# Designs tried in a protein design run: peptides against a protein of PDB entry 5K2M. Part 14

Target 1, 273 residues: chain A of PDB entry 5K2M
Amino acid sequence: MRIGITYTVLRREEMAIKERAGEFGEVVMLHEDDLLFPGNYDLDVVIIRNVSHFKALYTARLFESEGIPTVNSSRLIFEAGDKLFATLRLAGKVPVPEWKAALSEGGALRVPDSLGYPLVSKPVFGSWGRLLAKVNDRDSLEAVLEHRKWMKNPLYGIHYFQEFVEKPGRDIRSYVIGGEFVGAIYRYSNHWITNTARGGKAEPCSDPEVEELSVKAWEAFGEGALAIDIFESEKGLLVNEVNPNMEFKNAARVTGADMAGKLVEYAVEVAKT

## One batch from the design tools (peptide; aimed at target 1 T8 N243)

Design b1_p12_1_s1 (made by RFdiffusion4, then SolubleMPNN; from b1_p12_1, 7 letters changed)
Fold by OpenDDE base, seed 1:
Structure b1_p12_1_s1 (fold): chain B 273 residues (1-273), chain A 12 residues (1-12)
Amino acid sequence: as target 1 above (273 residues)
Amino acid sequence: SMPEEEIERLKE
């Protein structure tokens, strides 16, 4: 068994994955600078750990074009890594926050007619709450839309909105790999954006309802390894988003779950199919 | 280790 691992930076996650992969076969670490396509790669599977969503997506697709399966697949990265496409998958299977999409400024200005205020403006791509805006009124909405006009990436012209969900000073991040629930944490923050990468406290979450909902959310995609962000709302649990390029250092530390081992075991299974 | 802010710049 030859296991590739693509990466941008050697984080705690990549080190743990490398260590666990070594128990199953030969490990080939592939920095982004090492990747040229078409190439001649002798690998049975590649674990995708590029930091960038787009680099991860294209890396996965490029290996697949050479007949090498990836974890995650380019299909999963594409659909799960886009907030709107992920919502389209999730909405048919699990409770999600109310949402609207608009393809123009004129359309976006009508979103409050259905969602009301406050609402949340999100880019369809991005991490760690980047370019999230809590929009409390019409003036704030106009400001966000005005700024979007001057952003260079055309994807900023895709307007995605959610209702603002009041949370109890925390959210939940769960992990499902190959359809198996691996663990979950609470992420605490005094800010409406909760993220452990921005200094949030993490604690173990042991809730059977979270476990069941997390598996159902994973089943909306039907493959791979996903981190799942869940809100505790007045309406119950809501699946906010999923992440096909998950960070798990805090979750692994707090829960003791073998996230890296489960990921490698799944990759080995994929290699054998 | 790379600072988190530097990693953030690499996310997209």
Scores: peptide ipSAE 0.147, ipTM 0.827, DockQ to the pose 0.143
OpenDDE base, seeds 2, 3, 4, 5: peptide ipSAE 0.144, 0.127, 0.137, 0.155; ipTM 0.825, 0.816, 0.819, 0.831; seeds 4, 5 fail the geometry check

Design b1_p12_1_s2 (made by RFdiffusion4, then SolubleMPNN; from b1_p12_1, 8 letters changed)
Fold by OpenDDE base, seed 3:
Parts: structure tokens; C-alpha cells; sequence
Structure b1_p12_1_s2 (fold): chain B 273 residues (1-273), chain A 12 residues (1-12)
């Protein structure tokens, strides 16, 4: 068994994945600078750990074109890594926050007619709460839309909005790998954006409803390793988003779950199919 | 906090 691991930055997650992969076979670390295609890679499977969503997507697709399976697959990265595409998958299987998408400024200006205020403006791509805006009124909406016109990436012209969900000063991050629930944490913050990358505390979450909902959310995609963000709302649990390029160092530390081992075990299973 | 190298990669 030869296991590739693509990476941009050697984080605690990549070190743990490398260590666990070494128990199953030969490990080949592949920095982004090492990747040229078409190539002759002697690998049975590749674990994708590129930081950039788009680099991860294209790396996965390039290995697949050489007949090498990837974890995650390019299909999963594409569907799960876009907030709008992920919402389309999730909305058919699990409760999600109310959302609207518009393809023009004129369309976007009518979103409050359905969602009301406050609402959240989200880019369809991005991590760590980048470019999230709480929009409280018409003036704020107009400002966000005006700024988007001057952003260079055409994907900023895809206007994705969500209802503002009042949360109890925390959200839930769960992990599902190969259809198995691995663990979950609470992420605490006094800010409406609860991401631990912004200094939030993590605590274990042991809730059977979270476990069941997390598995159902994973089943909307049907493959791979996903981190799942869940809100505790007045309407009950809502699946906010999923991440096909998960960080897990805080979750592994807090829960004691072997996230890296579970990811490697799944990659080995994928290599054998 | 995010590592500086991760931040720089996300700016590309």
C-alpha cells in the first residue's frame, strides 16, 4: 500500500495523518510544489490536504485522471466546498437555515422580502468566516452589494444569503468519515461567528440527536470525510454547512477521537475498492 | 489563530 498525502502547510493534522498512514504502508508526502500533471504517480490512494479549496479540487481531479482514487474525491470537494451547492444537497435531507440565492444585484435587493432582516451574506466559497456579513437593514445590504461589484473573482457575483440564526453563544462541529460518526465539539464565542480559529473554546459534545443528524447530513453526499457545522436554534438543530477539508486538531484533543486514524482507515478502504 | 502561511495561501 502506497499512500500519498498532498499538502500546502504541514499542520498538526497532516503530521497525525502521516503518522497513522505509516502503519498501513509507505507514505509519500507531496507538497504542492512537487505536483506536476500529467505524471506517473505510483500510489494506491491520495489523501487531499491542500489548504485552498480550488487547489484541493483540481489536485483531486488530476489524480483521478491518472486512475488514482482520492480522499476526498473531486466530486465531494466540489459539492461540499461550495456553500450553495452544499445547501442544495443538504436541504433535501436535513433541516437547514432558510436561504436565498440571487444572480444579480436587482435580485439580491429583493431577498429581504422573503428572509427579512437581519440576514447573513456569505460568499459561496471561503473558510474561517471570511467575508461573512450580518446585514441588519437596506443600507447595509446596498453597501455589501456595492463592494461585491469591485471584487475580482466572478463567484462574488453569486449572491448567497441565509437567515440570521440566534445561537446560544456556541455552535456544533461534528465529524463523519465513511458514514461513521467520529465525534463532535461545541465551539464557544461571544461573537455571532463562532469559529474556533477566532479564539473560541472547544468542549466535547455528546448528543445522540447531533450524531443522527450528522450522519444524515453526510448521507446527502454519500462519501468521504466531512466536518459538519450545526446550529442550535429555536427551531431545533440546523445544518449550516459542511467542510470537505476539515481541521480536527481541537476536536481530536477535546474528544480523544482518533480523527487521523479514521481518515487513514477510510483511505485504505477506498484504495481497495 | 491561523498560521501565517495558511493566511498567505488563502490570499492567492
Amino acid sequence: as target 1 above (273 residues)
Amino acid sequence: PMPEEVIEELKK
Scores: peptide ipSAE 0.023, ipTM 0.661, DockQ to the pose 0.165
OpenDDE base, seeds 1, 2, 4, 5: peptide ipSAE 0.021, 0.022, 0.020, 0.022; ipTM 0.657, 0.664, 0.630, 0.663

Design b1_p12_1_s3 (made by RFdiffusion4, then SolubleMPNN; from b1_p12_1, 9 letters changed)
Fold by OpenDDE base, seed 2:
Structure b1_p12_1_s3 (fold): chain B 273 residues (1-273), chain A 12 residues (1-12)
Amino acid sequence: as target 1 above (273 residues)
Amino acid sequence: SMPESVIEELKK
């Protein structure tokens, strides 16, 4: 078994994945600078750990084009890594925050007619709460839309909105790998954006409802390894988004779950199929 | 926390 691991930065996650992969076979670490296609890669599977969503997506697709399966697959990265596309999948399977998508400023200006204020404006791509905006009123909406016009990436012209969900000062991040629930954490923050990357405390989440919902959310995609962000709302649990390029350092530490091992085990199984 | 190196990469 030859396991590739693509990466941008050697984080604790990548180190853990490397270590666990070494138990199953030969490990080939592939920094982004090492990636050139087409190539003759002698690998049975590649674990995709590029930081950039798009680099991860293209890396996965490139390996797949050479007959090498990836974890995650390019399909999963594409579908799950785009907030709107992910919502489309999720909405058919699990409760999600109310959402609207608009393809123009004119359309976006009508979003409050259905969702009301406050809204959350999200880019369809991005991580760590980047470019999330709580839109409290018309003036704020106009400002967000104006700024989006001047952003270079045309994807910023895709307007994705959610209802603002009142959360109890925390959210939930769960992990499902190969359809198996691996663990979950609470992420605490005094800010409406609860991402631990902003200094939030993490605690174990042991809730059967979270586990069930997480698995159902994963089933909306049907493959791979996903981190799932869940809100505790007055309406119950809502699946906010999924991440096909998960960070799990905090979750592994807090829960004691062998997330790296589970990921590698799944990759090995993918290699055998 | 997000490593500074990751933040730097995201700014590119």
Scores: peptide ipSAE 0.019, ipTM 0.614, DockQ to the pose 0.171
OpenDDE base, seeds 1, 3, 4, 5: peptide ipSAE 0.018, 0.018, 0.017, 0.018; ipTM 0.600, 0.602, 0.595, 0.616

Design b1_p12_1_s4 (made by RFdiffusion4, then SolubleMPNN; from b1_p12_1, 8 letters changed)
Fold by OpenDDE base, seed 4:
Structure b1_p12_1_s4 (fold): chain B 273 residues (1-273), chain A 12 residues (1-12)
Amino acid sequence: as target 1 above (273 residues)
Amino acid sequence: SMPEEEIERLLK
């Protein structure tokens, strides 16, 4: 078996994936600079680890066009990596924060009529809490909308909002790979944006409700490897978002779960399908 | 760990 691994930066995750993949077959590391299409790739499966959502998406689709399956698939990356499209999948299966989407400024200005204040403005794409805004009032909403008009990417004109969820100083990140719950962590932060990249402490989360909800959230997509962000709210557990390009360094460290191994095992299964 | 800022530059 020949396993490709595409990457932008060789992180701890990519090193772990490489190491574990070596136990199953020949590993071909493919930096973004090495990717040219159409190509003559002799690979049974490709693990997509490009940092950019769009680069990951297009890389996956390009390999698929060569008849090579990817983990994650371009379909999953597309649906899970867009916050709005992910919400559309999730909302039918699991509890999610209240949300609204608007396609114009005029529509967006009416969102508080439904969600109230405070609300959260999110771009449909992005990572690490980039361009998340807690919108406390009308003035702040107008400012966010005005700034969006001047952003070059037309996707910033797609207005996605959530209710602001009061969290107990933490959120939950769980990992589901191939439908199997692998593990979960609490991410602690004094900021309303809980992200381990922003210096949050991680601790193991052992909660059967989290496990069940995480699997259900994964089932909304029905394939691949997903990190799932869950909020502890007054309404109970809410699935906030999913990530088809998961970082798991901290989670693997604190839980001891073999996330890299599970990812590789799933990729091997995909290759055999 | 690559600084978030450096990763963000790679995403642009």
Scores: peptide ipSAE 0.018, ipTM 0.600, DockQ to the pose 0.166
OpenDDE base, seeds 1, 2, 3, 5: peptide ipSAE 0.016, 0.018, 0.017, 0.017; ipTM 0.594, 0.601, 0.598, 0.601

Design b1_p12_2 (made by RFdiffusion4)
Pose (drawn by RFdiffusion4):
Structure b1_p12_2 (pose): chain A 273 residues (1-273), chain P 12 residues (1-12)
Amino acid sequence: as target 1 above (273 residues)
Amino acid sequence: EGDLDLDEEFLE
C-alpha cells in the first residue's frame, strides 16, 4: 500500500494525515514541485491536499489520467468546489438559501427583485470568506459589480447571489466522509462572516438535526470527504456550501473527532478500487 | 481549503 499525499505546505492537517497514512502503508509525500505529467507514479491512491483549489483539481485529474484514484476526485473537487455547480446539485435535495445567478452586470441588477435586500454576493470559486459582500441597497450592488468588472478573472463575471440569512451569531461546519457523519462544530464571530480563517472560533456542535441534514447534503454528491456549511435561520437549517479540500484542525481539536484518520481510512478503501 | 491569493496566482 503506497499512499500519496499532494500538498503545498505542511499545515497541521497534512501532518496528521501523513501520520495516519503511515499506519496503513508507505507514505509518499508529493510537494507541487514533485508533480510532473505525464509521469510514472507507483501509487495505489492519492490524497489531494493542495491549498490552491485549482491546483487540487488539476492534480486530481492528472493522477486519474495515470490510472491512480484520487481523494477527493477531480469531479467532486470541481462540482463541490464551485458555488454555483454545488448549489445546482444540492437544490431539491436539501433546503438551501434562496439564490440567483446572472451572467452580466445588467442581469445582476435585477437580482434584488427576486431576492430582496440585504443580499450576499460571493465569488463562485472562493473560500475563507474572501470577497463576500453584504449588499444592503442598489448603491452597494453597483459598487460590487463595478469592482468585479474591473477584476481580471473572468470567473468574477459569473454573478452568484444569496438572500442574507440572519444567523444567530454563528454558523455550523460539519463533516461527512464516505457517507459517515464524523463531527460538527459551531463557528462564532461578532461579524456575519464566520470562517475560522478570518478569526471565527470553533465550539462543539451536538445538534442531531445537523447530522441528518449533513448526510443528505453529502448524498447529493454521493462520494468523497466533504466539509459542509450550514446556517441556522428562522425557517430552519439551510445548507449553504460544501468544501472538497477540508480544513479541520480547530474542528478535530474541539470535537475530539479523528478527521484525519477517517479521511485516511476512506482513502485506503478507495485504494482497494 | 482554498486560498484565493494562490488561486489568482495560479490562474494568472

Design b1_p12_2_s1 (made by RFdiffusion4, then SolubleMPNN; from b1_p12_2 with E1G L4W E12S)
Fold by OpenDDE base, seed 5:
Structure b1_p12_2_s1 (fold): chain B 273 residues (1-273), chain A 12 residues (1-12)
Amino acid sequence: as target 1 above (273 residues)
Amino acid sequence: GGDWDLDEEFLS
C-alpha cells in the first residue's frame, strides 16, 4: 500500500501520521510545492493535511479526479469546513446553537429580531476564533457589518450569526474517525473564545453523553475524520462546529488516544474500498 | 498555525 500525505507545514500531527502510516505501507510525503495536476500519482489513498481549507479542498478534489481516494474527501472538507454548511448538516441530527444567515447588510440588521442580543458574528470560513465578534448591541452589529463591507473576499458578505452561548469557562473538543469516537477534551479559558492555541488548559473529557452526541454529529456527514466542538449550555450540549482538518496534538497528549493511528487505519480502510 | 492561517494571506 502507498499512502500519500499532503501538507503545508510538518506539524506534530503530520509527523505522527507519517510515523503511523509507515507501519501500514510506503509513505509518500507531498508538500504543496510537490503538487502538480494532472499528475501520475501512484497512491492508494491520500491523507489531506494542508493548512489552508481551500488548498485542502482543491487538493482532495484533484486527487479524486485521478481516481485516488482522500481522507478527508473533498465533499467532507467542503461541507464541514464551512461553518454555515456544517450547521446545515448538523441541525438535522443534533442540537446546535440557534443561528441565522443573511446575504446582505439589510438582512443582517434583522438577525437580532430572531436571535436577540448578545449574538456572535462568524465568518463562514476561518479558524482560531479569527473574526469572531461578540455583538452586544445594535452599534456593535453595525460596526461589524461596516468592517465586513470593506473586506475583499466575497465570502465576508455571507453573514452567519449564532446566539451567544454562556459557557462554564470551557468547551469540549471531541474526535470521531470513521464513525468511532476516539476521545474528547475540555478546553479551559476565561475568554468567551476557548482556544487551546491561546494557552488554554486541556483536560480529559469522559462523558457518555459527549460520546453519543459526537458520533451523531459525525453521522450528519457520514464519513471521514472530524474534530467536533461542543458547548455546555443551559439548554444542554450543543454542537457548535466541526473541523475536517483537525489538530489533535493536545487531545492525543491529554487523553493518550492514538489519534494519528486511528486516522491512518481509517485511510487504509478507505484505500481498500 | 491554525486550519486557515494561509487563507489570511489571500485576504491581504
Scores: peptide ipSAE 0.017, ipTM 0.607, DockQ to the pose 0.581
OpenDDE base, seeds 1, 2, 3, 4: peptide ipSAE 0.015, 0.016, 0.015, 0.017; ipTM 0.596, 0.600, 0.599, 0.606

Design b1_p12_2_s2 (made by RFdiffusion4, then SolubleMPNN; from b1_p12_2 with E1G L4W E9A)
Fold by OpenDDE base, seed 1:
Structure b1_p12_2_s2 (fold): chain B 273 residues (1-273), chain A 12 residues (1-12)
Amino acid sequence: as target 1 above (273 residues)
Amino acid sequence: GGDWDLDEAFLE
């Protein structure tokens, strides 16, 4: 078996995936500079680890066009990596924060009539809490919308909002691969954005309700490897978002779960299908 | 502000 791994930066996750993949066959590391299409790639499956959502999406679709399956698939990356499209999948299966989408400034200005204040403004793409804004009032909403006009990417004209969820100083990150729950962590922060990339502490989360909810969230998409962000709210557990290009170094360290191994095992299964 | 694609690569 020949396993490709596409990457932008060789992180701890990519090193672990490479090591585990070597137990199943020949590993071909493919930096973004090595990718040219159409190409004659001799690979049974490709694990997609490009940092950019769009580069990951296009890389997956390009390999699929050559008849090579990918983990994750371009379909999953497309649907899970867009916050609005992910919400559309999740909302039919699991509890999610209240949300609104607007396609104009005029529409966006009416969102508080439904959600109230405070609310959260999100771009439909991006990671690590970039361009997240807690909007406490009308003046703040107008400021966010004004700034969006000067952002050149047309996708910033898609306005996605959530209710502000009061969290107990933490959130939950869980991992589901091939429909199996692999593990979960608490991420602690004094800031309303609890991303571990911003210096948050991680601890193991052992909660049967989290496990059940995580599997149901994965079933909304029905394939691949997903990290799932869950809030502990006064209304109960809410699935905030999913990530089809998951980081797991902190979760693997804290839980001891073999997330890289589970990802490779799933990729091998995909290759055999 | 920079290239949004490059900014993702350096935020780690």
Scores: peptide ipSAE 0.017, ipTM 0.604, DockQ to the pose 0.137
OpenDDE base, seeds 2, 3, 4, 5: peptide ipSAE 0.017, 0.017, 0.014, 0.018; ipTM 0.606, 0.590, 0.581, 0.616; seeds 2, 4, 5 fail the geometry check

Design b1_p12_2_s3 (made by RFdiffusion4, then SolubleMPNN; from b1_p12_2 with E1G L4F E9A)
Fold by OpenDDE base, seed 5:
Structure b1_p12_2_s3 (fold): chain B 273 residues (1-273), chain A 12 residues (1-12)
Amino acid sequence: as target 1 above (273 residues)
Amino acid sequence: GGDFDLDEAFLE
């Protein structure tokens, strides 16, 4: 078994994946600078750990074009890595926050007619709560839309909105790999954006409802390794988003779950299929 | 870098 690992930065996650992969076969670390296509890669599977969503997507597709399966697949990265596309998959299977999408300023200005205020403006791509805006009123909505007009990337012209969900000072991040629930954590924050990357406290989450919902959320995509963000709301549990290029160092530390091992085991099974 | 570190990639 020859396992490739593509990466931009050697993080704790990539180190853990490398270490665990070494128990299953030969490991080939592939920095972005090492990648040129078409190429002669002798690999049975590639674990995609590129930091950039688009680089991860294209890297996965390029390996697939050479007959080498990837974890995650380019399909999964494409669908799960876009907040709107992920919502489209999730909404048919699990409870999600109420949402609207608009393709123009004129459309976006009508969103409050259905969602009300406050609402949350999100880019369809991005992490760590970047460019999230809590929109409390019309003036704030106009300001967000005005700023989006001057942003260089045309994807900022895709206007994705959610209802604002009041959370109990925390959210949940769960992990499902190959359809198996691996673990979950609470992420505590005094800010409406809960993220451990911003110094939030993490604690283990042991809730059978979270486990069941997480598996159902994964089943909306039907493959791969996903981190799943869940809100505790007055309406019950809501699946906010999923992540096909997950960070797990904090969750692994807090829960003791072998997330890197589970990812490698899944990659090995993909290679055998 | 997070799960979608596009902003750092654009700032570099």
Scores: peptide ipSAE 0.016, ipTM 0.601, DockQ to the pose 0.452
OpenDDE base, seeds 1, 2, 3, 4: peptide ipSAE 0.016, 0.015, 0.016, 0.015; ipTM 0.587, 0.591, 0.561, 0.590; seeds 1, 2, 3 fail the geometry check

Design b1_p12_2_s4 (made by RFdiffusion4, then SolubleMPNN; from b1_p12_2 with E1G L4W D5E)
Fold by OpenDDE base, seed 3:
Structure b1_p12_2_s4 (fold): chain B 273 residues (1-273), chain A 12 residues (1-12)
Amino acid sequence: as target 1 above (273 residues)
Amino acid sequence: GGDWELDEEFLE
């Protein structure tokens, strides 16, 4: 078994994946600078750990074009890594926050007619809560839309909105790999944007409802390794988003779950199919 | 130290 691992930065996650992969076969570390296509890669499977969503997507698709399976697949990265496309998959299987999409400023200005205020404006791509805006009124909506006109990437012209969900000072991040629930954590924050990277405390989450909902959310995609972000709302649990390029160092530390081992085991299974 | 792994997607 020859296992490739593509990466941008060697994080704790990539080190753990490398170590666990070494127990199953030969490990080939592939930095982004080493990737040229078409190439003659002698690999049975590639674990995709590129930081950029688009670099991860294209890397996966390029390996697949050479007959090498990837974890995650380019299909999964494409559908799960876009917040709107992920919402389209999730909304058919699990509860999600109320949402609207508009393809023009004129359409976006009518979103409050259906969702009301406050709203959350999100880009369809991006991590770490970047460019999230809580929109409390018409003036704020107009300001966000005006700023988006001057952003160079045409994807900023795709207007994605959610209802503002009041959270109990935390959210939930769960992990599902190959359809198996691996673990979950609470992420505490006093800010409406909960992110552990911004100094939030993490604690173990042991809730059977979270486990069941997480597996159902994964089943909306039907493959791969996903981190799942869940809100505790007055309406119950809501699946907010999924991440096909998961960070798990905090979750692994807090829960004791072998996230890296589970990812490698799944990659080995994919290689054998 | 914040692992500011800059998602390079926004740096170009």
Scores: peptide ipSAE 0.017, ipTM 0.579, DockQ to the pose 0.203
OpenDDE base, seeds 1, 2, 4, 5: peptide ipSAE 0.015, 0.017, 0.017, 0.015; ipTM 0.576, 0.580, 0.578, 0.583; seeds 1, 4 fail the geometry check

Design b1_p12_3 (made by RFdiffusion4)
Pose (drawn by RFdiffusion4):
Structure b1_p12_3 (pose): chain A 273 residues (1-273), chain P 12 residues (1-12)
Amino acid sequence: as target 1 above (273 residues)
Amino acid sequence: SAVEEAFATPGD
């Protein structure tokens, strides 16, 4: 059993994964510098841990082209990692915040007629709560659209919006791996953006409703290891987002759950074809 | 740098 781990830097998550994988077989640490294709790699499975979402997608696709299964797969990395594609997959399966998508500035200006104010603008490929905007009126919408327009990345031209959900000073992050619920936390902040990457704080979450909803959200994709974001609202729990390159150091510390171990166990199972 | 580029579009 040879287990590959692709990484950019060795965060706590990557170190814990390396350790757990060592109990099952030879660990082959693959920095981005070690990635060259086409190439001969002798691996039964690769755990994708690249920090760049896009580098993770392409390395997963490249290893798949060498006949080497990846966790997560290139398909899941793409579908789950893009807010719009992921919302299309979650819709009708679990409750989600109301959302709209527009393809131009003009189309985006009509979004408030459907969603109302306040509304949330976010990039389709983003993480760590970056470039999220709470838009309270037309002037703010025009400001966000004008800035997005002048940004170089054509992906900023895909305009994705959600109604603003009044959360109770926190949100929920949960983890489902291979269909098994493995844990959840609250992420508190005095700011409406609660990511731990922006200073949000983790506490244990033992709400049984989140466990079931989290499994249903995972079932919309039917594979892999997903970190799932959930909002509490006046209309019950809403699934906001899914994430295919999960961070969990604060979550594992707070809940005591072995998220690195469970990811590895799942990887060994996919390594057996 | 390459590391900084990787963190420009982080996964979560």

Design b1_p12_3_s1 (made by RFdiffusion4, then SolubleMPNN; from b1_p12_3, 6 letters changed)
Fold by OpenDDE base, seed 5:
Structure b1_p12_3_s1 (fold): chain B 273 residues (1-273), chain A 12 residues (1-12)
Amino acid sequence: as target 1 above (273 residues)
Amino acid sequence: SKIDEAFSDPGE
């Protein structure tokens, strides 16, 4: 078996994936600078580890066009990597924060009629809580909308809102690969945006409700490797978002779970189908 | 290649 791994930066995750993949076959590391299409790639499967969501998406689709399956698939990357599209999958299967989408300023101004205040404004793409805004009132909503008008990317004109969820100073990041729950962590933060990149601590999460909910969230997509963000709320667990381009170095360290191995095992299964 | 931090994982 020949396993490709596409990457932008050789991180701890990519190193771990490479190491584990070597146990199953020949590993071909493919930096973004090595990628040229159409190409004659002799690969049974490609693990997509490009940092950019769009580069990952297009890379996956390009390999698929040459008959080489990818982990994750271009379909999964597309649907899971967009917060709104992910919500559309999740909402019918698992509890999610109340949400609204608007396609204009006029529509967005009516969102509080349904969600009330405070609400959270999110771009449909992005990471590390970038451009997340807690909107406490009308003035703040108007300000967010005004700023969005001047953003160059047209996707900033897609207005995605959630209810503000009061969290107990933490959230949950779980991992499901090929339908198997691999592990979960608590991410602690004093900020309403919980992210370990902002100095939060991670601890193991062992909760059967989290495990069950995580698997159900994965089943909404039905394939691939996903990191799942879950909120603890007064009304119970809520699935906030999923990530098809997951980091897992901290979760693997904290839980001891073989996330890289599970990802490779799944890629090998995909190659055999 | 250029890293696009805006489109990376939200982190752990």
Scores: peptide ipSAE 0.015, ipTM 0.574, DockQ to the pose 0.376; fails the geometry check
OpenDDE base, seeds 1, 2, 3, 4: peptide ipSAE 0.015, 0.015, 0.015, 0.015; ipTM 0.586, 0.573, 0.582, 0.585; seeds 1, 2, 3, 4 fail the geometry check

Design b1_p12_3_s2 (made by RFdiffusion4, then SolubleMPNN; from b1_p12_3, 4 letters changed)
Fold by OpenDDE base, seed 1:
Structure b1_p12_3_s2 (fold): chain B 273 residues (1-273), chain A 12 residues (1-12)
Amino acid sequence: as target 1 above (273 residues)
Amino acid sequence: SRIEEAFADPGE
């Protein structure tokens, strides 16, 4: 068994994945600078850990074009890593926050007629709460839309909005790998954007309702390894988004779950199919 | 309810 691991930065997660992969076979670490295509890679499977969503997507697709399976697959990265495409999958299976998509400024200005205020503006791509805006009124909406016009990437012209969900100073992040629930954490923050990458406290979450909802959210995609962001709301539990390129160092530390091992075990299973 | 409990104890 030869296991590739693609990466941008050697983080705690990539170190843990490398260590666990070494128990199953030969490990080939592949920095972004090592990747040229077409190539002659002698690998049974590749674990995709590139930081950029787009680099992860293209890397996965390039290996697949050479007959090498990836974890996650390019299909999963594409569908789960785009907030709008992920919402389209999730909305048919689990409760999600109310949402609207608009393809123009004129369309976006009508979103409050359906969602009201406050609402949340999101780019369809990006992580760590980047370019999230709480929009409290018309003036704030106009300002966000004006700023988007000056952004060079045309994907910023795809306007995705959610209702603002009032949360109890925390959210939930769960992990499902190969259809198995691995663990969950609470992420605490005094800010409406709860993210451990921004210094939030993490605590274990042991809740059967979270476990059941997390598995159902994973089943909307039907493959791979996903982190799932869940809100506690007056409407009950809501699946906000999923991440096909998960960070798990805080969750692994707090829960004691072997997330790196579970990811490697799944990659080995994929290599054998 | 679970939700009522979560809002009653927001944690640190």
Scores: peptide ipSAE 0.066, ipTM 0.690, DockQ to the pose 0.020
OpenDDE base, seeds 2, 3, 4, 5: peptide ipSAE 0.016, 0.016, 0.017, 0.016; ipTM 0.532, 0.533, 0.538, 0.530; seeds 2, 3, 4, 5 fail the geometry check

